# Designs tried in a protein design run: peptides against a protein of PDB entry 5TUV. Part 65

Target 1, 107 residues: chain A of PDB entry 5TUV
Amino acid sequence: KEVIDRLRYLKAEIEDLELKERELDQQKLWLQQSIKNVMDDSINNRFSYVTHEDICNCFNGDTLLAIQAPSGTQLEVPIPEMGQNGQKKYQINLKSHSGPIHVLLIN
Target 2, 107 residues: chain B of PDB entry 5TUV
Amino acid sequence: AQECQNLEVERQRRLERIKQKQSQLQELILQQIAFKNLVQRNRHAEQQASRPPPPNSVIHLPFIIVNTSKKTVIDCSISNDKFEYLFNFDNTFEIHDDIEVLKRMGM

## One batch from the design tools (peptide; aimed at target 2 P62)

Design b2_p30_3_s3 (made by RFdiffusion4, then SolubleMPNN; from b2_p30_3, 17 letters changed)
Fold by OpenDDE base, seed 5:
Structure b2_p30_3_s3 (fold): chain B 107 residues (1-107), chain C 107 residues (1-107), chain A 30 residues (1-30)
Amino acid sequence: as target 1 above (107 residues)
Amino acid sequence: as target 2 above (107 residues)
Amino acid sequence: SEILASITLSVDIETSQKLRELNKKIKELE
């Protein structure tokens, strides 16, 4: 029956796709580690920065907050609620567990 | 058959995951290239200036940028240890990581 | 309050993707 043949085909294809997915996972891990190694290099780390001008050029005319937080910091944005003045309340909550958070206002 | 339909759904799910992972790999490659270009730019700039930039004029990676209108009112509450930050906005905002910023910089 | 998004900040590409998704959600709430 066509259904039986289709089932066999699908099962075989899914198995192949699973192998492909694992291959991609390994490549991702390798590339992530490569990037980490490059960024952690002492010379590269010394020059791993952007200027205020760089940021301002990307977001011309806007108010900008530059936030430096330890890895693992939790960022939460609740669903906007109505404030006491009848305006929507937009909020960002940051919680670090390993160190202080640093914030810069970019004008 | 129901089993055939279930397998087809699973097949499609796996195909979508593979597509997403392939895209992620491409983005990681671009990230690495962008970072290397950033480092090269900064090294060259400091060589030309014969000095490093002022400490408060640069933002070291990693970081995130919060972008909002210049008209947006921002209130910030900070914990004593600076481990927690609460930002309140009277309008919408966007959040971008350093990867996105480097892309916008054309790195 | 119900959370629109909860993201653990890291240097991985997943964080970047989640932030893009968040930006889209916020824009849709305008």
Scores: peptide ipSAE 0.694, ipTM 0.919, DockQ to the pose 0.774
OpenDDE base, seeds 1, 2, 3, 4: peptide ipSAE 0.688, 0.685, 0.688, 0.686; ipTM 0.916, 0.915, 0.917, 0.917

Design b2_p30_3_s4 (made by RFdiffusion4, then SolubleMPNN; from b2_p30_3, 14 letters changed)
Fold by OpenDDE base, seed 5:
Structure b2_p30_3_s4 (fold): chain B 107 residues (1-107), chain C 107 residues (1-107), chain A 30 residues (1-30)
Amino acid sequence: as target 1 above (107 residues)
Amino acid sequence: as target 2 above (107 residues)
Amino acid sequence: SKILAKITLEFSIDSSNKLKELNKKIKELE
C-alpha cells in the first residue's frame, strides 16, 4: 500500500517536473533571443568591444592571443603528440565558414 | 520495489537537469547585464575622449582569448582567405570566450 | 589523429561551458 502510494506520487511529480523543464527551455530560448537582439542593435554593436588593458588585467603574466572569430567557427584540439625534440605538441585548429578570423598577439 | 527505485532515479535526474537549467538562466541574465554595462562604459569613455578608440586598440565581440605561459613558443599557419588557422604550442594553454572575459572584468 | 575536443563557437553559455571543460582536460595533460 505504501509502495503503491509512493509510485503514484513519484509519477505525478515527474509529470510536473517535465512541465517545469519545458518552461525553463522556453525561457532560455526567449532570453537567448533577447540577448541576440540587444547585441545586434546597431548602436550597441558600435560599442561592443574590449581594450588591450581589459584583457591584460584579466590575465596577468601570460602571453595572450585575441582571436576575433564569427559565431559558428569550429575549434578543434587534437590529442597532443610528441614532437621531434621530445616535447608535446599542443594545437588549435580554427575553421570559419561565415567570415575571416582576426588574430592579435598581446604581450 | 524496483519500479519505485527506477522512478526515484529518474526523478533525481530531472531535478538535476532543472537545477542546471535554472543556473544557466541566471548566467544568461548576467551575460546580458554585463554586455549592457560594457556598452555604457565604452559610450561614456568615448564621450570623455571626444573620439572613438583607434581601430587596432580594441577587440570587437565576439572573440576568444588563448592564454599561455610567457615561455610558450607559438607558431601560426594561416590560409589565404583567413578562414582557417592552425596554432602550435610547445606547452599547455587555456581558451576563454568573451562571456568569461566580461565576468573577469567585473562587468 | 584523435581529437581531444571539437567545439563550435557559439559564444553562448553552452559553448562557454565546453571551453571550460576543454581547459580542464588540457590541464590534466600536464
Scores: peptide ipSAE 0.712, ipTM 0.918, DockQ to the pose 0.791
OpenDDE base, seeds 1, 2, 3, 4: peptide ipSAE 0.710, 0.705, 0.712, 0.707; ipTM 0.917, 0.916, 0.918, 0.917

Design b2_p30_4 (made by RFdiffusion4)
Pose (drawn by RFdiffusion4):
Structure b2_p30_4 (pose): chain A 104 residues (1-83, 87-107), chain B 106 residues (1-49, 51-107), chain P 30 residues (1-30)
Amino acid sequence: KEVIDRLRYLKAEIEDLELKERELDQQKLWLQQSIKNVMDDSINNRFSYVTHEDICNCFNGDTLLAIQAPSGTQLEVPIPEMGQKKYQINLKSHSGPIHVLLIN
Amino acid sequence: AQECQNLEVERQRRLERIKQKQSQLQELILQQIAFKNLVQRNRHAEQQARPPPPNSVIHLPFIIVNTSKKTVIDCSISNDKFEYLFNFDNTFEIHDDIEVLKRMGM
Amino acid sequence: NEKLEQLEELYEKEEITEEFYEYLKENLEE
């Protein structure tokens, strides 16, 4: 039948696709690890910053609010319901205080 | 028969997912070279100048909140711990450290 | 007044900048 070896063929490709994903899952997990190791060298943390000019060049006009918090800080944004609509940001930081810079 | 329809749908799924994973994989690489160059760029600027800490500098990780000039922004801290509440009377946008690093080149 | 006290506490803790504190204070005075 046309269908029974449409199966055997498809069932012969997905393992190549399955192993390709396993490989891609391993590559991603120790690429992420190599990224964590670079952003926590003490020398590299020293220069891991951006200036006002950089932000202004990438955001034309308006009011800009820069919010800085430690890693793992959770940011929750509810739906714009009505109660006047509510546009709000719920920030939760357990590892430390947050720093807010008003960009001009 | 339906074992044929199930695997064709599953195949495309795996394909569409494996493709997106290869995309975020190179984005992660781009994230590292952008971070490395950003660090190298700041070191070079410090050899021609040190900028003060609370001003003119934003440390990673961070977010950028963009809204209209006529928008009022409120900041509330309550009795509950480890909680921050920002209110806007109008719409806003949130951008990440990764995107700004891309917009500036590397 | 309660909002101003909350903002003053955030300022003393250095969780916000001086320009952002002045911006919030002017909006509450209005």

Design b2_p30_4_s1 (made by RFdiffusion4, then SolubleMPNN; from b2_p30_4, 12 letters changed)
Fold by OpenDDE base, seed 5:
Structure b2_p30_4_s1 (fold): chain B 107 residues (1-107), chain C 107 residues (1-107), chain A 30 residues (1-30)
Amino acid sequence: as target 1 above (107 residues)
Amino acid sequence: as target 2 above (107 residues)
Amino acid sequence: NKKIEELNKLYERNEISEEFYNYLLKNLEK
């Protein structure tokens, strides 16, 4: 029956897609490791920075804070709630586990 | 017929996941390229200047940029070891990661 | 003290560590 043939075809295609998906997952892991290796290279690490001018060229008209923190630093932005003073609280919580956090005021 | 329909739904689901994963891989590749371009730019810049930039004039990766109105009052509390930061804003703010900054820089 | 109350809320919500809480509390009491 045509339905049986369609079922067989679909099952075979799904198996192929499953293989493709696993391949992509492996490629992602490989690429992530590659990026890590490139960034961890001593020479690349030495030159892995942007300047104040770079940041100013990307943004305008606002107060800009640059927060440099080690990889793995926890960043939390709580949902704004009303404070006791009747104003909403806008907060950023940062917690590093591997090194100090540095903050620079750009403008 | 119902089984065929179920498999078609599953097929479509897998196709969408594969498409998303392919897009994510492309983004990772672009990130790596952008990083390499950044490193090359900085190397050439330091060669031209015959000196490295002052330590506090650059922002080392990884970092984030917080931008807010110039009228926004920002309070910052820092732990003694500088591992924890608490920022309080009296108004809304935006956060941009280093990847987005590199994109805006045209890397 | 409103500042202490706000600090307590942050700690209760586990948004800051105990060590950081104690540090901040000590500074507020000065």
Scores: peptide ipSAE 0.332, ipTM 0.854, DockQ to the pose 0.055
OpenDDE base, seeds 1, 2, 3, 4: peptide ipSAE 0.014, 0.020, 0.025, 0.061; ipTM 0.775, 0.791, 0.787, 0.785; seed 1 fails the geometry check

Design b2_p30_4_s2 (made by RFdiffusion4, then SolubleMPNN; from b2_p30_4, 14 letters changed)
Fold by OpenDDE base, seed 5:
Order: C-alpha cells, then structure tokens, then sequence
Structure b2_p30_4_s2 (fold): chain B 107 residues (1-107), chain C 107 residues (1-107), chain A 30 residues (1-30)
C-alpha cells in the first residue's frame, strides 16, 4: 500500500514537472524573441557597441583581437595538432554566410 | 519497488533539467538587461559629446575577443569575399564573447 | 597614431605576418 501510494505520488509529480518544463521552454522562446527584437531595433542597433577602452579595461597584459562577425557565423576551434615541424598548431576557423568579417587589433 | 526507484530517478532527472533551464532563463534576462544598459550608456555618452564616436574606435555587436600572449605569433588567411577567415597561432589563446565582455564591464 | 605604432611593433617583433599587418592597417585607416 505504501509503495502503491508512492507510485501514484511520483507519477503525479512527474506530470507536474512536465508541465513546468514546457512552461520554461515557452518562456525561453519568448525571451529569445524579445532579445532579438530589442537588438534589431534601429535605435538600439545604432548604440550596440563597446569601445577599445571598454575592452582594455576588461583585459590586460596580452594581445587582444576583436572579431566582428554577423550573427550565425560559424566558429570552429579545432583540437591542437602537431604541425609539420613538430610544433602544435592552434587555429580559429570562421565562416560567415550573411556578411563580411572584420578584425581589429585592440592592443 | 523497482518501478518506484525508476520513477524517482526520472523525477530527479527532470528536476535537474528544470533547474538548468531556470538558470539559462536568468542568464538571458541578464543579457537583455546588460544590452539595454549598454545602449543607454552609449546614447548618453554621445549626447554629452555631441557627436558619435569614430567608426574604428568602437566594436559593434556581435563580436568575440581573442586574447593571447604578446609572444604568440599570429597569422590570418582571408578569403577574397571576406566571408572566411583562418587564424593560425603558435601558442594557446582564449576566446571571450560579447556577453562576457558586457558582464566584465558591469553592464 | 598609437594603433599604427602598435601594429608596427607587432610586425617588427614578428608576431604578425606582413599580410596580416597590411590587413589590419587597412582596416584601421578606414
């Protein structure tokens, strides 16, 4: 009887959790669309930038590159492998489908 | 008993997924807030300066930051259409997205 | 320009190739 009651309780709870998960999924979709709309707004887009100073304040001591690429750009960072001379090679592959990529030296 | 255990495992799995989704939603909200704060900051700054910043002095979203040692040798191969970039480094590097930058900026 | 000097330094030190230097320089001058 105790086991049966526990089973019933668990099944009911799982059903509630399923509903909650679906609710969260819908909220995520809504929020993502909201963010997209905000970023695509003409005025917001005009002011959607950071300065070199902003970046320098966030990082120091190293070489900093800024890469501007359209949304949806593919970014690949392959696992480092040995090069022809025995040196490990480190790579970044970028492929854009909607516009050009732009690279800036920050420091 | 075994069925009860199976349901408990399933319940726990769902609870963990819900927790993760809740965290992701919170992050999205913070991202939206940070973006709005950025826009507000820039708009105010341009009003005070009575001019927009020079085009090459700012980094428009979306972007990524690549951070590497001052000793790292960097090469870049670019396609003719500027849609494909291949970066080569002789040492390790770090990549930071614009979201992280906004966080570091305190937006 | 401070940025140009930084690029020149990177080139002189061999941290960036001439090709990449030219690319970055062109973008900086736009």
Amino acid sequence: as target 1 above (107 residues)
Amino acid sequence: as target 2 above (107 residues)
Amino acid sequence: SEKIKELEKLLEEGQISEEFYNYLLENLKK
Scores: peptide ipSAE 0.410, ipTM 0.884, DockQ to the pose 0.066
OpenDDE base, seeds 1, 2, 3, 4: peptide ipSAE 0.407, 0.405, 0.394, 0.400; ipTM 0.883, 0.881, 0.880, 0.882

Design b2_p30_4_s3 (made by RFdiffusion4, then SolubleMPNN; from b2_p30_4, 15 letters changed)
Fold by OpenDDE base, seed 5:
Structure b2_p30_4_s3 (fold): chain B 107 residues (1-107), chain C 107 residues (1-107), chain A 30 residues (1-30)
Amino acid sequence: as target 1 above (107 residues)
Amino acid sequence: as target 2 above (107 residues)
Amino acid sequence: DEKIKNLEKLYEEKMISKEFYDYLLNNLKK
């Protein structure tokens, strides 16, 4: 029957797609580890920086802060809520576990 | 049959996930390329200058950029160990990660 | 220094607290 053939085809295709998805997952893990290794290399780490000029060339007309924090630092941006005086409060909460956080004014 | 329709829906869902994962993989590749280009640029620049840049003139990865209006009032509370930062803004702000900055730099 | 000037302006206009100003200024002078 046509329906039976279609079912068999779909099941086989889904199985192939599952294999493809697992392959992509493995490739992602491999690439992530590769990136980590490249960034952790002593020579690459020494030169892993941007200048203030680089940042100023990317942005203009606003107040620019740079926040340098170790990998794994927790970043929380709560949903804005009304304050005591009726004004909305906008917040950024940062918590590091592996080193200090450093903040710089760029412009 | 209903079973055939259900499998077709599942197939489509898996195809979309695969497409998304392929896109994410390409982004990771671009990130790695951008980082390598950044390192090469900085190495070349320091070779030409025969000196490293001043420590406070550069921002080491990883970092984020906070962009807000010049009219925005900013308050920051810092823990004694500098592991915890609490920012308060009276208006909206934008956060950009180092990956996006490298993209804007054309790396 | 343009950055110091801008920081002073922010503080004078009460756009940042004294504590945050002192922190940012100290970092700029390093």
Scores: peptide ipSAE 0.470, ipTM 0.893, DockQ to the pose 0.066
OpenDDE base, seeds 1, 2, 3, 4: peptide ipSAE 0.466, 0.457, 0.457, 0.449; ipTM 0.892, 0.890, 0.891, 0.890

Design b2_p30_4_s4 (made by RFdiffusion4, then SolubleMPNN; from b2_p30_4, 12 letters changed)
Fold by OpenDDE base, seed 2:
Structure b2_p30_4_s4 (fold): chain B 107 residues (1-107), chain C 107 residues (1-107), chain A 30 residues (1-30)
Amino acid sequence: as target 1 above (107 residues)
Amino acid sequence: as target 2 above (107 residues)
Amino acid sequence: SAKLEELDKMYERGEISEEFYEYLKNNLKS
């Protein structure tokens, strides 16, 4: 009897959780679309940038490269492995399909 | 009894997934706010300066930042159309996306 | 340019390849 009641309760709760999850999924979709619309706006796009100073203020004392790439650019960072000379390989592979990639030296 | 246990496991799984989705939504909201703040800042700055910043002085979104030691040797091969970049480092590096940069900027 | 000078030093120290140096140099000149 107690087990039966618990089963009914759990099933009802799971159903409520399913509804909640779908609600969150819809909210995410809506928000993502909103973000896209805001970023694609001509005025917002014109002012969607940071300065070299901004970057320098975020990081301290290291070599900083800024890589500007179109949305959808493929970024690959292979797991470091030993090279032919016995040194580990540290790599970044970038592939864009919609526009050129631009690299800037910040410091 | 076994069915009850199975439902409890599923309930917990769904709760955790919902929690993750809620966190992701919060991050998206913060990203939206940060972007709007960035745009507002830049608009105001350009109004005060009565001119746009020099083209090479700003980094347009989207972008990533690569941070490595000043002692790190960096090699980069670039395709003719500048759509493909291959970076080679002789030491470790860090990658930060524009979202994280905006966070560090306090946007 | 201070950045160009630093870039030159980086290249001279062997911290960047010739190809990457030339690329970055051209970007700084434009």
Scores: peptide ipSAE 0.341, ipTM 0.863, DockQ to the pose 0.067
OpenDDE base, seeds 1, 3, 4, 5: peptide ipSAE 0.216, 0.214, 0.321, 0.109; ipTM 0.842, 0.857, 0.865, 0.824; seed 5 fails the geometry check

Design b2_p30_5 (made by RFdiffusion4)
Pose (drawn by RFdiffusion4):
Structure b2_p30_5 (pose): chain A 104 residues (1-83, 87-107), chain B 106 residues (1-49, 51-107), chain P 30 residues (1-30)
Amino acid sequence: KEVIDRLRYLKAEIEDLELKERELDQQKLWLQQSIKNVMDDSINNRFSYVTHEDICNCFNGDTLLAIQAPSGTQLEVPIPEMGQKKYQINLKSHSGPIHVLLIN
Amino acid sequence: AQECQNLEVERQRRLERIKQKQSQLQELILQQIAFKNLVQRNRHAEQQARPPPPNSVIHLPFIIVNTSKKTVIDCSISNDKFEYLFNFDNTFEIHDDIEVLKRMGM
Amino acid sequence: SETVHADHLHEPLSAEKLEEEETNFVFSLS
């Protein structure tokens, strides 16, 4: 039948696709690890910053609010319901204080 | 028959997912070279100049919140711990450290 | 209402996009 070996063919491709994903899952997991190792060298953390000019060049006009917090800080944004609509950002930081810079 | 319809849908799924994974894989690479160059760029600027800590500098990781000039921004801290509440009377946008690094080149 | 969780942002997040999707959004800094 046309269908029974449409199966055998498809069932012969997905394993190539399955192993490809396993490979891609391993590559991603130790690429992420190599990224963690670079951003926590003490020398590299010393220069891991951006200036006002850089932010202004990428954001034309308006009011800019820069919020800095430690890693793993969770940001929660609820739906713009009505109660006046509510536009709000819920910030939870367990590892330390947050720093807010008003960009001009 | 429906074992044929199930695997064709599953196949495309795997394909569409494996493709997205290869995309975020190179984005992660781009994230590292952008970070390395950003560090190298700041070291070179310090040899021609040190900028002070609370001003003119934003450390990673961070977010950028963009809203209109007529928008009022409120910051509230409550009795509950490890909580921050920002209110806006109008719409806003949030951008990440990764995107700003891309917009500036590397 | 549904809640979407992400490790980080893949696109800029806007309040208008959340209004259209009628969802809550949660992510973390990496």

Design b2_p30_5_s1 (made by RFdiffusion4, then SolubleMPNN; from b2_p30_5, 21 letters changed)
Fold by OpenDDE base, seed 1:
Structure b2_p30_5_s1 (fold): chain B 107 residues (1-107), chain C 107 residues (1-107), chain A 30 residues (1-30)
Amino acid sequence: as target 1 above (107 residues)
Amino acid sequence: as target 2 above (107 residues)
Amino acid sequence: MKTIELDRLTKTITSEDLEKKKVNLKFTLQ
């Protein structure tokens, strides 16, 4: 029956797609490791920065905080909730485990 | 027939997921290129200036940018070791990853 | 409360969007 043939075809195709997806997952991991290696290189690391001008050119008119932190630093933004004073609290929490965090105000 | 329909739905879902993963891989490639271009730019600039930039004039990767209105009041609590930061804003803000900044810079 | 955990930010995140979606955000710098 046509339905039976379609079932066989679909099952075979799904198996192929599973293989393809696993391949892509592996490629992602390899590429991520490659990027890490490039960034961790001593020479590249030395020159891995942007300037205040760079940031100002990307954003206009607002108060800008540049937060430089070690890799692995965790950033959390809780849902804005009403404070005890009736004002919404907008918060950012940063936690580093490997080094100090550096913050620059850019205006 | 129902089994056939279920498999067709699954096939389509997998195809879409694969497409998304392919796109993500392309983004990672672009990130790597952008980083390399940044390094090259800075290396050239320092060669021309015959000196590195002042420490407080640049933002080292990895970093994030937080932008908010000029009217926004920002309070910051910092741990003694500078490993933990708590930012409080009285209004909305935006968070941008360094990757986005590099893109906006045209790297 | 729902929490979205990401390895990195792939898009701009706004506090307003988080509020609308009623989710917390957590990600790690790389």
Scores: peptide ipSAE 0.367, ipTM 0.873, DockQ to the pose 0.925
OpenDDE base, seeds 2, 3, 4, 5: peptide ipSAE 0.309, 0.353, 0.353, 0.348; ipTM 0.861, 0.872, 0.872, 0.869

Design b2_p30_5_s2 (made by RFdiffusion4, then SolubleMPNN; from b2_p30_5, 18 letters changed)
Fold by OpenDDE base, seed 5:
Structure b2_p30_5_s2 (fold): chain B 107 residues (1-107), chain C 107 residues (1-107), chain A 30 residues (1-30)
Amino acid sequence: as target 1 above (107 residues)
Amino acid sequence: as target 2 above (107 residues)
Amino acid sequence: MKTVELDRLTKPVTSEELEEKKVNLIFTLQ
């Protein structure tokens, strides 16, 4: 009897949790749309950038590639493989579908 | 008893997913705030300078930062339309999202 | 070989980490 009551309680709680999870999914969707709308605003878009100084202040000592690309651009990092000279190949592949990619080298 | 245990495991899984989704929502809120602060900063800076920054001195969102050692040799192949890039590194690298950069900037 | 698709990075991703995990990463810019 106690086990049966516990089962009923757990099933009811799981149903409530399902509703909560769907609510959170909906909230995420709306928040993402809100962010998109804010970023797509003409005035906000005009000022949506960082400077060389900003990047340099965030990192120290290394070579930096700043890759600006349209939304939806795919960045692929394949598993490193050995080259003909015995050195591992480290690669990044970029592919966009909606516009050109811009890259800045920061030393 | 076994069914009760199975439901308790499922309940715990759902609770963990809900917790993760709540955290992700908070991160999205912070991203929106950071973006608004970035826009405000840039608007103020351009007003003080009475001009926009040079086009090649800024990185527009969205972007990715790749950092590697100063000793790393980087080769780049670009398609004619600049829609595809291939980067080859002779050593390891790190990839950073623009969101992380905004956080490091204190936005 | 495992392919992982992401649209956000909660922390920096290193090529070493991907190699250790034998992961091919596909990141889509938002």
Scores: peptide ipSAE 0.497, ipTM 0.884, DockQ to the pose 0.869
OpenDDE base, seeds 1, 2, 3, 4: peptide ipSAE 0.481, 0.469, 0.491, 0.283; ipTM 0.883, 0.880, 0.884, 0.867; seed 1 fails the geometry check

Design b2_p30_5_s3 (made by RFdiffusion4, then SolubleMPNN; from b2_p30_5, 20 letters changed)
Fold by OpenDDE base, seed 4:
Structure b2_p30_5_s3 (fold): chain B 107 residues (1-107), chain C 107 residues (1-107), chain A 30 residues (1-30)
Amino acid sequence: as target 1 above (107 residues)
Amino acid sequence: as target 2 above (107 residues)
Amino acid sequence: MKTIKLDRLTKTLTSEELEKEKVKLEFTLQ
């Protein structure tokens, strides 16, 4: 029956797609490790920076906060709530457990 | 039959996931290239200047950027050890990572 | 609480988008 043949074909194709998906997952992991290795290189690390001008050019006219924090630092954005003045509260909470957080204001 | 329809739905779901993963992989490749270009730019600039940039004029990776309107009022509370930050905004904001900045820089 | 790690996958987050659910981002440094 044509339906039975279609079922067999679909099952085989799904198995092939599973293999392809696993291949892509592995490639992603390998590439992420490669990026990490490149960034951890002493020379690359020394020159891995942007200037204030670079950032200002990306966001012309805006007020900017540049945040640098240790690994494991938590950034939380609560659901906005109405304040006492009828103004919505837009909030960011930062919490580090291993070192100080550095914030730069760029106007 | 219903089984055939179920398998076709599953097949389509897997195809969409694969497409998304392929796109993400391409983005990672571009990120690695952008980082290498950044390093090359900075090395060349420092060689020409015969000095590193002023320490407070650069932002080392990794970082994040919070941008908001120039009219937005930002209140900040900081713990004594700088382990905790609380930011309050009277208007909306956006959060960008360092890769987004590199993209906007044309790296 | 939805937790997102900075895993070098660029995604702009807006305060409007985050109104749906509280989001936590975790810095992942090398």
Scores: peptide ipSAE 0.189, ipTM 0.861, DockQ to the pose 0.455
OpenDDE base, seeds 1, 2, 3, 5: peptide ipSAE 0.168, 0.021, 0.175, 0.155; ipTM 0.859, 0.823, 0.860, 0.858

Design b2_p30_5_s4 (made by RFdiffusion4, then SolubleMPNN; from b2_p30_5, 18 letters changed)
Fold by OpenDDE base, seed 1:
Structure b2_p30_5_s4 (fold): chain B 107 residues (1-107), chain C 107 residues (1-107), chain A 30 residues (1-30)
Amino acid sequence: as target 1 above (107 residues)
Amino acid sequence: as target 2 above (107 residues)
Amino acid sequence: MKTVYMDRLTKTLTSEELEKNKENVVFTLQ
């Protein structure tokens, strides 16, 4: 019946899609490694920065914190919840394992 | 049949994932280009100035930008573990990755 | 309450969004 034929077709297509997805996953990994290599290059690393002006041009009107930390630093942003004092807690947690964290106040 | 319907749902799910992964790959490519453009800009700028920028005038990658209202009180504390930082805000905030900044800069 | 883990932040993250989604978020700098 048509159902049997459709099942065969769908199974074959899904198998092809699985291959395609794995291919894309591999491409992503290679590209990520390429980006890492480019960023880790000594010359590129030396010039891998933005200025205060750059940041100010991207954002306006608010207090801006620039947090620079080594690659691999983990950032945790918990859902805001009521604190013990009855005020909502808005917080960011940072955990670095390979170097110092630098914080700059912009504008 | 129910099996046919289940496979059709699975097929569609995989197609959507593939589409998303393709878009993510394109974003990674753009990120790499943006980074290279940033490096080139900074190299040229330092050549013109014949000196590097002051250390506190630039923000090295990787970084994040946190923006909040001018009225927001921000507290920063370092835990007993010297690698852990806690930022407390008394109001809402936004977090932006360096990639977004590079995009806004037109890199 | 859920915790979402990301390799990195792919979009602007707002505290208000977290409230709506009832999710904690953890990501890494790259």
Scores: peptide ipSAE 0.349, ipTM 0.875, DockQ to the pose 0.929
OpenDDE base, seeds 2, 3, 4, 5: peptide ipSAE 0.335, 0.348, 0.336, 0.325; ipTM 0.870, 0.874, 0.872, 0.869

Design b2_p30_6 (made by RFdiffusion4)
Pose (drawn by RFdiffusion4):
Structure b2_p30_6 (pose): chain A 104 residues (1-83, 87-107), chain B 106 residues (1-49, 51-107), chain P 30 residues (1-30)
Amino acid sequence: KEVIDRLRYLKAEIEDLELKERELDQQKLWLQQSIKNVMDDSINNRFSYVTHEDICNCFNGDTLLAIQAPSGTQLEVPIPEMGQKKYQINLKSHSGPIHVLLIN
Amino acid sequence: AQECQNLEVERQRRLERIKQKQSQLQELILQQIAFKNLVQRNRHAEQQARPPPPNSVIHLPFIIVNTSKKTVIDCSISNDKFEYLFNFDNTFEIHDDIEVLKRMGM
Amino acid sequence: MTINSDKILENVTFELSYEGLKLLSGKIKE
């Protein structure tokens, strides 16, 4: 039948696809780890910053609010329901205080 | 028969997912070289100048909140701990440290 | 990723880290 070896063929490809994903899952997990190791060198943390000019060049006009918080800080944005609509940002930081810079 | 329809849908799913994974994989690589160059760029600027801490500098990680000039922004802290509440009377946009690093080149 | 408040379909929760904004839950319109 046309269908029964449309199966054997498809069932012979997915394992290549399955191993490819396993490989891609391993590559991603220790690429992320190598990224964590670089951003927590004490020398590299010293220069891991951006200036006002950089932000202004990438955001034309308007009011810009820069919010800085430690890693793992959670940011929750509810739906714009009505109660006047509500546009709000719920910020939860357990590892430390947050720093807010008003960009001009 | 339906064991044929199930695997063809599953195949495309695996394909569409494996493709997106290869995309975020190179984006992660781009994230590292952009971070390395950003660090190298700041070290060079410090040899021609040190900028003060609370001003003119934003440390990673961070977010950028963009809204209209006529928009009023409120900041509230309550009795509950580890909570921050920002209110806007109008719409806003949130951008990440990764995107701003891309917009500035590397 | 860019988050537009008008495109939020469900309550969204993100994790901010050196990996950027990671979606923990919710749905945003494309």

